# Designs tried in a protein design run: peptides against a protein of PDB entry 5HDT. Part 5

Target 1, 163 residues: chain A of PDB entry 5HDT
Amino acid sequence: MVVKTFMDMDQDSEEEKELYLNLALHLASDFFLKHPDKDVRLLVACCLADIFRIYAPEAPYTSPDKLKDIFMFITRQLKGLEDTKSPQFNRYFYLLENIAWVKSYNICFELEDSNEIFTQLYRTLFSVINNGHNQKVHMHMVDLMSSIICEGDTVSQELLDTV
Target 2, 163 residues: chain A of PDB entry 5HDT as posed
Amino acid sequence: MVVKTFMDMDQDSEEEKELYLNLALHLASDFFLKHPDKDVRLLVACCLADIFRIYAPEAPHTSPDKLKDIFMFITRQLKGLEDTKSPQFNRYFYLLENIAWVKSYNICFELEDSNEIFTQLYRTLFSVINNGHNQKVHMHMVDLMSSIICEGDTVSQELLDTV

## One batch from the design tools (peptide; aimed at target 1 E151)

Design b1_p9_7_s4 (made by RFdiffusion4, then SolubleMPNN; from b1_p9_7, 7 letters changed)
Fold by OpenDDE base, seed 3:
Structure b1_p9_7_s4 (fold): chain B 163 residues (1-163), chain A 9 residues (1-9)
Amino acid sequence: as target 1 above (163 residues)
Amino acid sequence: SKPKKLKAK
């Protein structure tokens, strides 16, 4: 299975990274980002998070527009964190934990529309955070937001109004 | 060594 392949792959596995590079590129295609099935989109988001982890510190995606699409896509999936009783919650947690640890969103500072991406991320996280989340979920959310604020040189007024 | 993280280029 594709999901397990990337999940089990370690960093610095150069032979495997080269072998699955074409698959990594294909997973970011519009076919998968705009897939009609919500569960498929979640699996795609998890795979993309793993790809960022595996290929760090450099993403295999070279197009700024593609990177923007990917992070806007991942942000939309994070809405699923709201329901802690969902059968898919463990996958949403995996997504959150991964992108927080890897600091995946930090490459968005290269993008012209970084403030838009970060604003949407913060709005999404604050909209889904609730008292049903355990300490680890809250910690990952805070770590993700704090890392972006500390790393960024400029923050839009819209983002400041959101925080 | 510690795992590598993503960062802006």
Scores: peptide ipSAE 0.254, ipTM 0.861, DockQ to the pose 0.129
OpenDDE base, seeds 1, 2, 4, 5: peptide ipSAE 0.052, 0.056, 0.053, 0.057; ipTM 0.756, 0.772, 0.755, 0.770

Design b1_p9_8 (made by RFdiffusion4; failed a check: a repeat of another design)
Pose (drawn by RFdiffusion4):
Structure b1_p9_8 (pose): chain A 163 residues (1-163), chain P 9 residues (1-9)
Amino acid sequence: as target 2 above (163 residues)
Amino acid sequence: TKGPLVIKS
């Protein structure tokens, strides 16, 4: 249910945002980012993605250490894109479609471990892409990775090598 | 550098 309300919420709805702000900060808890259940991490990942969409360009989570945990957690969930036969695939697609449209990962430009995050993101996307994915998956991955290069400060040799 | 886009529902 929380996924639906966060999906339907708008950046304009200041009322609903102030109301659900405490829940948004809570969903990033370590209880969720390390929950052993695959279905829970997926749902939490979709919420964190819209939480970044709704509150842009000013995200609620301010702690850099915590902000790092989230985007690495999201990268681990993008591994689910590989199984195009799973019933959960369209949810992983929604996650990809969202962080691609919102350019949420650009928040990591200011983090000290930005290169590790972007490098692990690139490796993951190139390791999950297969003949089961339609052009929309290819398109969203390019949108996601293009923003990091075009709008970033620099490109390390390590990140360039993953391409 | 640029932050995330403002995307409305």

Design b1_p9_8_s1 (made by RFdiffusion4, then SolubleMPNN; from b1_p9_8, 4 letters changed; failed a check: a repeat of another design)
Amino acid sequence: MKGPKVVRS

Design b1_p9_8_s2 (made by RFdiffusion4, then SolubleMPNN; from b1_p9_8, 4 letters changed)
Fold by OpenDDE base, seed 1:
Structure b1_p9_8_s2 (fold): chain B 163 residues (1-163), chain A 9 residues (1-9)
Amino acid sequence: as target 1 above (163 residues)
Amino acid sequence: MKGPRVVRS
């Protein structure tokens, strides 16, 4: 399975990173980002998160427009964190944990539309945060938002005022 | 999961 392939891959596996590069690029196509099945989209998001992990600090996606599409897509999937009783919650947790640890969204500072991406991320996170989440979920959400505030001299003052 | 050795700066 594609999900397991990227999940099991580490950052130092240069031969594997080169072998699966084309697959990584293909997973970011509109076919997958706009897939009608929400469970498939979650799997795609997890794969993309792992791709950002294994290719860190860079990403194989060279198009700014494609990077924007990917991060807007990942942001939309984070809405699934709101239901802690969902059978898919552990996979949503994996997505959150991964992107928080890797600081994947920090790639967006190089994008022209970074403010739009960060605004949507913060709106999404604050819409799903609740007291039912355990300490680890809260920690990753805080880490994700804090890393952007700490390093984001390009973040709009309007967004900062709402935090 | 295991934390990454390298993260985005």
Scores: peptide ipSAE 0.292, ipTM 0.899, DockQ to the pose 0.122
OpenDDE base, seeds 2, 3, 4, 5: peptide ipSAE 0.119, 0.067, 0.254, 0.111; ipTM 0.815, 0.784, 0.892, 0.808

Design b1_p9_8_s3 (made by RFdiffusion4, then SolubleMPNN; from b1_p9_8, 4 letters changed; failed a check: a repeat of another design)
Amino acid sequence: MKGPKVVHS

Design b1_p9_8_s4 (made by RFdiffusion4, then SolubleMPNN; from b1_p9_8, 6 letters changed)
Fold by OpenDDE base, seed 5:
Structure b1_p9_8_s4 (fold): chain B 163 residues (1-163), chain A 9 residues (1-9)
Amino acid sequence: as target 1 above (163 residues)
Amino acid sequence: MVGPKVVRN
């Protein structure tokens, strides 16, 4: 299981990180990012989150365009947080918890289109946040947004006005 | 989830 492989891997597993590098690159291909199955896309997003965790503070993806595609993809998956009663909610929670803890989106500050990525992220988070979410979900959402504001010299006034 | 030792600041 690819999902379990990356979930069980830690940052100190240098040999495994090298072994599964090609797999990490394949998971970011259009085949997976544009996969027609919603559940598959969620699993891919979780794997990508783990990849960002494992390789932090860097990412194995060398293309800025590819990084943009990945974060826009992950942002789209976060829309699934809107339904707290979904059987897949726990995986959406895992995705949120992971990227918030790792501060994965902070890598986007190195991208030319960071403003677009952050704008979409904030719009998505504000669209899904509701009173049905427990305090942990709220905490992760706040942590994710605040980390970007605190580090973001490139954050636009438009984005700040939405906060 | 086990927290990472290194995060992206």
Scores: peptide ipSAE 0.333, ipTM 0.913, DockQ to the pose 0.122
OpenDDE base, seeds 1, 2, 3, 4: peptide ipSAE 0.338, 0.332, 0.311, 0.172; ipTM 0.914, 0.916, 0.910, 0.867; seed 1 fails the geometry check

## One batch from the design tools (peptide; aimed at target 1 F52 F109 E110)

Design b1_p10_1 (made by RFdiffusion4)
Pose (drawn by RFdiffusion4):
Structure b1_p10_1 (pose): chain A 163 residues (1-163), chain P 10 residues (1-10)
Amino acid sequence: as target 2 above (163 residues)
Amino acid sequence: FKKFTFSYNP
């Protein structure tokens, strides 16, 4: 249910945002980012993605250590894109489609471990892509990775090598 | 802590 309301919410709805702000900060809790259930981490990942969409360009989570945990957690969930036969695939696709449209990962430019995050992101995307993915998956991955290069400060040799 | 900002698509 929380996924639907966060999906349908708007950046304009200041009322609903201030109301659900405490829940948005809570969903990033370590209880969720490390929950052993695959279905829970997926739902939480979709919420954190819209939470970044709704509150842009000013995200609610301010702690850099915590902000790092989130985007590495999301990258681990993008591994689910590989199984195109799973019933949960379309939800992993929604996650990809969202962070691609919103450019949420650009928030990591200011983090000290940005290169590790972007490098692990690139490796993951190149390791999950297969003949089961339509062009929309390919398109979203390019949009996601293009923004990190075009709008970033630099490109390390390590990140360039993953391409 | 400050609020983080980033480039995005409105």

Design b1_p10_1_s1 (made by RFdiffusion4, then SolubleMPNN; from b1_p10_1, 3 letters changed)
Fold by OpenDDE base, seed 2:
Structure b1_p10_1_s1 (fold): chain B 163 residues (1-163), chain A 10 residues (1-10)
Amino acid sequence: as target 1 above (163 residues)
Amino acid sequence: YKKPTFSYTP
């Protein structure tokens, strides 16, 4: 129900955005980020991705620590892209497509630990990329990585060397 | 129409 609500919400729905702001904040709590069920965590990640989409270009999360937790959390979920035959693959695809389109990771450039976040993202993506993925998956992965590099006059050479 | 996305300019 919550997943559908955010997925169907428009960026121009100002009244709805205000109405669900508290829910958006609660979804980023440790209760959800550390949920023991991996399928629930995937749903949470998709909701968070939609929240970034809906509120773009202004994230509703103001804490740098919380933002770091969220993006590290989303990054961990991307490991699920490894199995294209998984019944949850479509949601992993949705997650990838969303974050690539919205460029939500660009928020991380203003975080102190941006290098750590981007390093983990790139390592995760390269660990799951394989020839079994269709061109759309590859396209979104490339778009995601390229957007960060293109925006990253602040991306350190050290980060590039570690990837 | 391109909907809003996140960007960063140093």
Scores: peptide ipSAE 0.315, ipTM 0.828, DockQ to the pose 0.140
OpenDDE base, seeds 1, 3, 4, 5: peptide ipSAE 0.272, 0.291, 0.284, 0.275; ipTM 0.800, 0.817, 0.812, 0.809

Design b1_p10_1_s2 (made by RFdiffusion4, then SolubleMPNN; from b1_p10_1, 4 letters changed)
Fold by OpenDDE base, seed 2:
Structure b1_p10_1_s2 (fold): chain B 163 residues (1-163), chain A 10 residues (1-10)
Amino acid sequence: as target 1 above (163 residues)
Amino acid sequence: EKKFTYKYTP
């Protein structure tokens, strides 16, 4: 299974990274990003998060447009964090933990549309944050948001208004 | 195990 393959791969797996590079690129195609099944899209998001982790600090995606699509896609999946009782919540947690730890959204600072991406991320996170989340979920959300604010030289007024 | 993350250096 593709999901398990990337999940079990670490950053030292040089031979595997080379072997699965084409698969990583294919997973970012519109076919997967626009898949009609929401559970499949969640799995795709987790795979993409793992791909960013595995290839850090050099993501295999070089197209700015593709990178924007990927992060907007991942951001949309984070809405699933709102329901802590969902059977898929653990996978949403995995996604959140990964992107917070790997700091994959820092790639977006080099994109022209970084403000749009970060604004959408913050709006999404604040829309799903609730008192039902455990401390670890809150910690990852805070880590993710604070890291971006601290790393960025400039933020739009729209982003500041969202926070 | 390596521990690489993404960083932004303006």
Scores: peptide ipSAE 0.554, ipTM 0.898, DockQ to the pose 0.133
OpenDDE base, seeds 1, 3, 4, 5: peptide ipSAE 0.534, 0.543, 0.542, 0.547; ipTM 0.894, 0.897, 0.893, 0.898

Design b1_p10_1_s3 (made by RFdiffusion4, then SolubleMPNN; from b1_p10_1, 3 letters changed)
Fold by OpenDDE base, seed 5:
Structure b1_p10_1_s3 (fold): chain B 163 residues (1-163), chain A 10 residues (1-10)
Amino acid sequence: as target 1 above (163 residues)
Amino acid sequence: YKKFTYSYTP
């Protein structure tokens, strides 16, 4: 299974990283990003998050347009954090934990549309946060947002004022 | 192993 393959892979697995590079690139295709099954899209998002983790600090995706598509896609999946009773909540948690720890969204600072991506991320997080979330979820959300603010001297004041 | 993350500090 592709999801398990990337989940179990670490950053020092050079031979495996090279072997599965083409698969990593393929997973970012429109076929997977626009897959009709919601659960499949969640698995794809988790896999992409793992790919960013494995290849850090150099993501294998070189196209700015593709990177934008990926992060907008991941942001959309984070909406699933709202329902804490969902059978898939643990996978949404995994996604959040990963992107917060890996700081993958910092890749977006190299993109022309970084402010758009960050705005969508913040709006999504604030829309799903609720009292039903445990402290770990809240911590990861705060870590994710704080990392972007601290790293980004290019983050617009307008963005911060609207959030 | 070393843990790498992404950073951006111009």
Scores: peptide ipSAE 0.493, ipTM 0.869, DockQ to the pose 0.134
OpenDDE base, seeds 1, 2, 3, 4: peptide ipSAE 0.459, 0.487, 0.474, 0.462; ipTM 0.856, 0.868, 0.855, 0.850

Design b1_p10_1_s4 (made by RFdiffusion4, then SolubleMPNN; from b1_p10_1, 3 letters changed)
Fold by OpenDDE base, seed 4:
Structure b1_p10_1_s4 (fold): chain B 163 residues (1-163), chain A 10 residues (1-10)
Amino acid sequence: as target 1 above (163 residues)
Amino acid sequence: EKKFTYSYTP
């Protein structure tokens, strides 16, 4: 229900955004980020991605530490893109598509550990990308990385060389 | 229709 709620919510749904703000904040708690069930974590990641989408251009999460946790968490979920035959692949795709067009990772430029986050993201994407992925998956992966490189002046050359 | 994304310019 929660997943569907945020998934169906538009950016201009001001009343709903206000209504579900506390829920959005709660979804970023350690309880969900460290949930033992992998499928639950994926759903949480999708919700978080939707939350970033809904509240763009200003995410409701204000704590730098929390933001770092969230993006590191989302990054870890992207590993699931490797198995294209997984029943959950469509949700992984949704996650990828969302964060790519929303450009949510650009929030990380405001974080002290942005390079760490981006490094982990790039390494994760390159670790899962393969010729079995269709054009859309590849496109979103490229879009995701390109957006960060294009808009960020803080992405070190060393980072790009090591990924 | 609103379509917002995140951007960053130092």
Scores: peptide ipSAE 0.510, ipTM 0.881, DockQ to the pose 0.133
OpenDDE base, seeds 1, 2, 3, 5: peptide ipSAE 0.504, 0.502, 0.498, 0.509; ipTM 0.875, 0.877, 0.875, 0.879

Design b1_p10_2 (made by RFdiffusion4)
Pose (drawn by RFdiffusion4):
Structure b1_p10_2 (pose): chain A 163 residues (1-163), chain P 10 residues (1-10)
Amino acid sequence: as target 2 above (163 residues)
Amino acid sequence: SPFQRYGPSK
């Protein structure tokens, strides 16, 4: 249910945002980012993605250490894109489609461990892509990775090598 | 209003 309201919410709805702001901060709790259930981490990942969409360009989570935990957590969930036969695939696709459209990962430019995050993101995307993915998956991955290069400060040799 | 996105560093 929370996924649907966060999906349907708008950046304009100041009222609903102030109301659900405390829940948005809570969904980033370590209880969720490390929940052993695969289905829960997926649902939480979709919420955190729209939480970044709704509150842009000013995200609610301000702690850099915590902000790092979230985007590494999201990268681990993108591994689910590989199984195109799973019933949960379309939700992993929604996650990819969202962070690609919102450019949520660009928040990491200011984090000290930005290179580790972007490098692990690139490796993951190149390791999950297969002949089961339509061109929309390819397109979203390019949109996601292009923004990091074009709008970033620099490109390390390590990140360039993952390409 | 127009949608906002994350961009370069501030």

Design b1_p10_2_s1 (made by RFdiffusion4, then SolubleMPNN; from b1_p10_2, 6 letters changed)
Fold by OpenDDE base, seed 4:
Formats: structure tokens, C-alpha cells, sequence
Structure b1_p10_2_s1 (fold): chain B 163 residues (1-163), chain A 10 residues (1-10)
């Protein structure tokens, strides 16, 4: 399974990273990003998160438009965190934990539409935060939001005002 | 080695 392949791969696997680069690029295609199955889209998001982890600190995607599509896509998947009783919650948690730890959204600072991406991220996270989330979920949500605010010097005051 | 992450970029 593709999901397992990237999940089990570490950052030091240079030969494997080269071998699966084309697969990583293929996973970011519209075919997967616009897949009609919600669960498939979640798996795709997790794979993309793992790809960012594996290839850090360099994303294998070179197109700014593609990167925007990816992060807007990942942001949309985070909406699934709202239901803590969902059978897919563990995968949503994995997605959140990964992107928070890897700080993959920092890639967006290089994009023209970074403020749009961050705004959507913040709105999404605040919309799904609830008292049913455990400490780790809350921690990752806070880490994800605060990292962008504190580490990014390109974040506009207007964006901060909308948070 | 240490795990790598994405630092803030301009």
C-alpha cells in the first residue's frame, strides 16, 4: 500500500526517496486531490503529509500552484477533526500531528497566496476545536497555529486580525 | 541524525 510505504519511510532513505519521487508527484495530481471518496482523500492527505516529512526540508513539488492546491486540500481534510467519535479520527489525528511536527505549512511562506492559505487553516482549526479533543490534539492545533504566527515574518496584520 | 522540519521561509 502506498500509504504504508511513505509512512514507514524515514528522512535518511535517500535511495528510496529517489525511487518513489514520481509516485509522490503523482499523488498530488488532481485525480487524487479531487477524488470523490472522502476516506480516500484523507489517505491522500496523510500520504502528502508523510511526503513532506520524508523530503524535508525540501518539498518535492516545485509548482507554486500545485503547492497551493496541496495545502488548501490538506486544510479541507482537517475539517474531519471535528468529530472525535469518527472511525477515521485516528487518521485525522495523524495528519494533524504530522503537519504540526514537520511544520510543512511553512512552505506556504514562499507562495503568493500564503495569507489565503493561513487564513483558511486558522478558520478551519477554530471551527473544529471542541472540548472532546484530548490534550495532544489541542497541543498540535495550538502548535500549528502559533508556529505560523511566531515564525513567519510575512504574515500580515490583517491575517492576524482575522484569527 | 536529527529529524528535519521546514523552517520559516521568506
Amino acid sequence: as target 1 above (163 residues)
Amino acid sequence: GPMKYFGPKK
Scores: peptide ipSAE 0.439, ipTM 0.886, DockQ to the pose 0.833
OpenDDE base, seeds 1, 2, 3, 5: peptide ipSAE 0.433, 0.438, 0.432, 0.435; ipTM 0.885, 0.886, 0.885, 0.886

Design b1_p10_2_s2 (made by RFdiffusion4, then SolubleMPNN; from b1_p10_2, 7 letters changed)
Fold by OpenDDE base, seed 5:
Order: sequence, then C-alpha cells, then structure tokens
Structure b1_p10_2_s2 (fold): chain B 163 residues (1-163), chain A 10 residues (1-10)
Amino acid sequence: as target 1 above (163 residues)
Amino acid sequence: GPLKFFGPKR
C-alpha cells in the first residue's frame, strides 16, 4: 500500500527516503495526476503531500513545470472539502492539515508562476469555506492563506483583492 | 527530531 508507506514514513528515515525516491517521482507523473478515478486522485494528492513532508525542506522534484503541475493538482483536490458529509472528507481533511502544517505551498515562491498558483489556491479555499466546517478546518485554511501572504514579498494585487 | 517545514525562497 503506497499511501500507508509514505504516511508512516518519518523525515529522518534516510534509507527509506532513498529507497522510495523513484516511487515519489513516478507518483507525480501525468498517469497519476490525470487519473480518471476521483478517489485515486485524492490518494495521490495525500501521497504527494506526505512526500513533501518527508523530504522537507527540500522537494525531490527538480522541474519547475512539474512542481507547478503538482500544486495545481493538489489545489483542485481541495475542492472536495466542500462536502463535510462525504465518505472521503477525512482524507480531504488530512490533505489540508498536512499542507498547512508543512507549509508545502511555500515551495511555489521559487516558481515563476507562483502568483497563478496562489490565486487559484485562494479562489478554491474561499469557494469551499462554509459554516458547516469545524474550527480545525477553518484554522488550517486560515493558517495556509496567512502564511503565504505574510511570508511572500511579491504577492500580486489580484491575490490581495481576493482576500 | 522536530518537524521541518518549507519556508519562502527569495
């Protein structure tokens, strides 16, 4: 089980990190990012979030284009937070909690299209935020958005207007 | 050890 493998791995597991590096790279392929099954895409997103956690503060993906694809992909999955009664909500919560805590989107500051990624993230989060979410969900959403605004020096005016 | 996280890159 690939999901369990990365979920249970620690940041200091150097031997395991080396062993599963190729798997981490393959999980970012178009085959998985464009997988037709919605539940599979969610699992892939959780794995990618765990990969960023495990390899922090250095992402194993070296291609800027690939990193952009990954974060745009993760952003699309966050739409699933809108339905708190979904059987998959707990996995969407896990995804949100992970990326907020690890601050994985801060990787995007190195990307030329960072403002595009952040804008899409904020639009997505504001579109799914509702009063049905518990305080933890709201806290993670706020932490995620606040970190990007406060730590970024070149945040676009369009992004600021969205907030 | 403590959890490492990503910071903004300049």
Scores: peptide ipSAE 0.414, ipTM 0.887, DockQ to the pose 0.832
OpenDDE base, seeds 1, 2, 3, 4: peptide ipSAE 0.409, 0.412, 0.409, 0.412; ipTM 0.884, 0.883, 0.884, 0.885

Design b1_p10_2_s3 (made by RFdiffusion4, then SolubleMPNN; from b1_p10_2, 7 letters changed)
Fold by OpenDDE base, seed 4:
Structure b1_p10_2_s3 (fold): chain B 163 residues (1-163), chain A 10 residues (1-10)
Amino acid sequence: as target 1 above (163 residues)
Amino acid sequence: MEEKFFGPKK
């Protein structure tokens, strides 16, 4: 129910956004980010991605440490893109498509550890990219990486060398 | 309305 709620919500639903703000904050708690079930973590990641979409251009999470945790968490989930035959692949695709489209990782430019986050993202994406992915997956991966490089003023040469 | 996105901080 929660997953569907955020997935179906649009950015102009101001009253709903206010209503579900506390739920959005709760979903970023350690309980969910460190949930032992891999499938639950994937669903949490999708919800978080939708939350970023819904509340754009302002993230509802105010703590830089929390934001870092969230994006490192999302990055870890992207490892699931490697197996194109996984039963959960479509949800991994949804996650990728969302974060690429919304440009949610651009939030990380405000974080002191942005280069660490981006480095981990790039390493993860390059580790999972393979010829089994269709063109859409490849496009989203490229969009996700290129947007950060092209739009970010804080991207270090070290990060570029990692790519 | 056009969708909102996150942008880089400069």
Scores: peptide ipSAE 0.368, ipTM 0.844, DockQ to the pose 0.810
OpenDDE base, seeds 1, 2, 3, 5: peptide ipSAE 0.353, 0.363, 0.359, 0.362; ipTM 0.828, 0.840, 0.842, 0.841

Design b1_p10_2_s4 (made by RFdiffusion4, then SolubleMPNN; from b1_p10_2, 6 letters changed)
Fold by OpenDDE base, seed 5:
Structure b1_p10_2_s4 (fold): chain B 163 residues (1-163), chain A 10 residues (1-10)
Amino acid sequence: as target 1 above (163 residues)
Amino acid sequence: GPLKFFGPKK
């Protein structure tokens, strides 16, 4: 099981990281990013989040275009946070918690289209934020957004105006 | 070891 493999792996597992590097690269392929099954896409997003965690502070993906695709993909999955009663909510929570804690979106500062990615992220988060979310969900959302604002050198004024 | 994070590009 691919999901369990990456979830259980830590950053110090150098031999294991090397072993599963090719799998990590394949998980970012269009086959998985554009998979027709919504639940599969969520699992892929969680795996990608774990991959960023495992390989931090260096992403194994070298292509800027691929990185953009990945973060736009992850952003789309975060919309699933809107339904707190969904059977998959816990997995969406895992995704949010991971990317907030690891600060994986900070990779996007190296991308030409960083402002586009951040804009889509903020729009997505604000579209799903509601009073029905528990404190931890709100905390992770705030941490994710504030980290980008406070640490970013290229964050546009337009994006800041939407906050 | 301690968890490593991603930082902004300077």
Scores: peptide ipSAE 0.389, ipTM 0.868, DockQ to the pose 0.842
OpenDDE base, seeds 1, 2, 3, 4: peptide ipSAE 0.384, 0.387, 0.383, 0.384; ipTM 0.865, 0.866, 0.863, 0.864

Design b1_p10_3 (made by RFdiffusion4)
Pose (drawn by RFdiffusion4):
Structure b1_p10_3 (pose): chain A 163 residues (1-163), chain P 10 residues (1-10)
Amino acid sequence: as target 2 above (163 residues)
Amino acid sequence: SSEKRYSKKP
């Protein structure tokens, strides 16, 4: 249910945002980012993605250490894109479609471990892409990775090598 | 309304 309200919420709805702000900060808890259930991490990942969409360009989570945990957690969930036969695939696709449209990962430009995050993101995307993915998956991955290069300060040799 | 996105801060 929380996924649906966060999906349908708007950046304009200041009322609903102030109301659900405490829940948005809570969903980033370590209880969720490390929950052993695959279905829970997926749902939480979709919420954190819209939480970044709704509150842009000013995200609610301010702690850099915590902000790092989230985007590495999201990268681990993008591994689910590989199984195109799973019933949960369209939800992993929604996650990819969202962080691609919102350019949420650009928040990491200011983090000290930005290169590790972007490098692990690139490796993951190139390791999950297969002949089961339509062109929309390919398109979203390019949109996601293009923004990091075009709008970033620099490109390390390590990140360039993953391409 | 126009939607907002993330980019690098000046």

Design b1_p10_3_s1 (made by RFdiffusion4, then SolubleMPNN; from b1_p10_3, 5 letters changed)
Fold by OpenDDE base, seed 2:
Structure b1_p10_3_s1 (fold): chain B 163 residues (1-163), chain A 10 residues (1-10)
Amino acid sequence: as target 1 above (163 residues)
Amino acid sequence: MELKFYRKKP
């Protein structure tokens, strides 16, 4: 129910955005981010990606610590892209497509730990990228990485060493 | 409507 609700919502659904704001905030709680079921965590990540999409360009999460937790959480889920034959791959694809499309990680530039987040993202993407991925997956990965490099004016040496 | 997306703020 919740997954479908956010997935079907667009950026102009102002009344629905207001109605589900508290639910969006609740979905970022440790209860969901640390859920023991990996499939549930993937669903949570997709919901969070949808929330960023729906509320763009202003995410409803205002706490820098919470935002860091969310993006580190999403980054960890992206590891699932490595198995293209997994029954869950389409949902991992959706996650990647969404965050690349609305450039969600650009939110991280306002965080003190942006370089840590970007470093982990790049390490994760490079660890899963392979020639078995189709063109769309490659495109989204490239778009995500290039957008961050182009948007940022300061990049740590650690991130540069990762690339 | 054009897609809204996130940008680095100045």
Scores: peptide ipSAE 0.639, ipTM 0.930, DockQ to the pose 0.886
OpenDDE base, seeds 1, 3, 4, 5: peptide ipSAE 0.046, 0.042, 0.046, 0.635; ipTM 0.711, 0.706, 0.708, 0.928

Design b1_p10_3_s2 (made by RFdiffusion4, then SolubleMPNN; from b1_p10_3, 7 letters changed)
Fold by OpenDDE base, seed 2:
Structure b1_p10_3_s2 (fold): chain B 163 residues (1-163), chain A 10 residues (1-10)
Amino acid sequence: as target 1 above (163 residues)
Amino acid sequence: MELKFFRKRP
């Protein structure tokens, strides 16, 4: 199972990282990002989050357009955090935890469309955050948003209007 | 080993 392969891999697995690099690149293809099955897209998002974790601090994706697509894709999946009773909630939680922990969205500062990505992220998080989430979910959401603001030297007015 | 994470490049 591809999902488990990346989930179980750590940042120091240099030989495995090299072995699975082509698979990591393939998982970011439109075939997976635009897959019709919502559960498959969630699994893909988790794999992509794991790939960023494994390869940190260097993303294996070099195309700015591809990186934008990936982060917009991940952002769209985070909407699934709304239903805490969903059978898939643990995977949504894993996605949130991972991207907050390794600060994956900091990659976006190098992208021309960083403001668009961050705006969509904040809008998504604000749309799903509620008192029904446990403390860990709230912590990761706050950590993710705070990290971006603290790491960024400047924030666009559009992003400020979103906050 | 400490977790590596992404940072804004200078």
Scores: peptide ipSAE 0.547, ipTM 0.915, DockQ to the pose 0.885
OpenDDE base, seeds 1, 3, 4, 5: peptide ipSAE 0.035, 0.039, 0.035, 0.036; ipTM 0.697, 0.710, 0.695, 0.695; seed 1 fails the geometry check

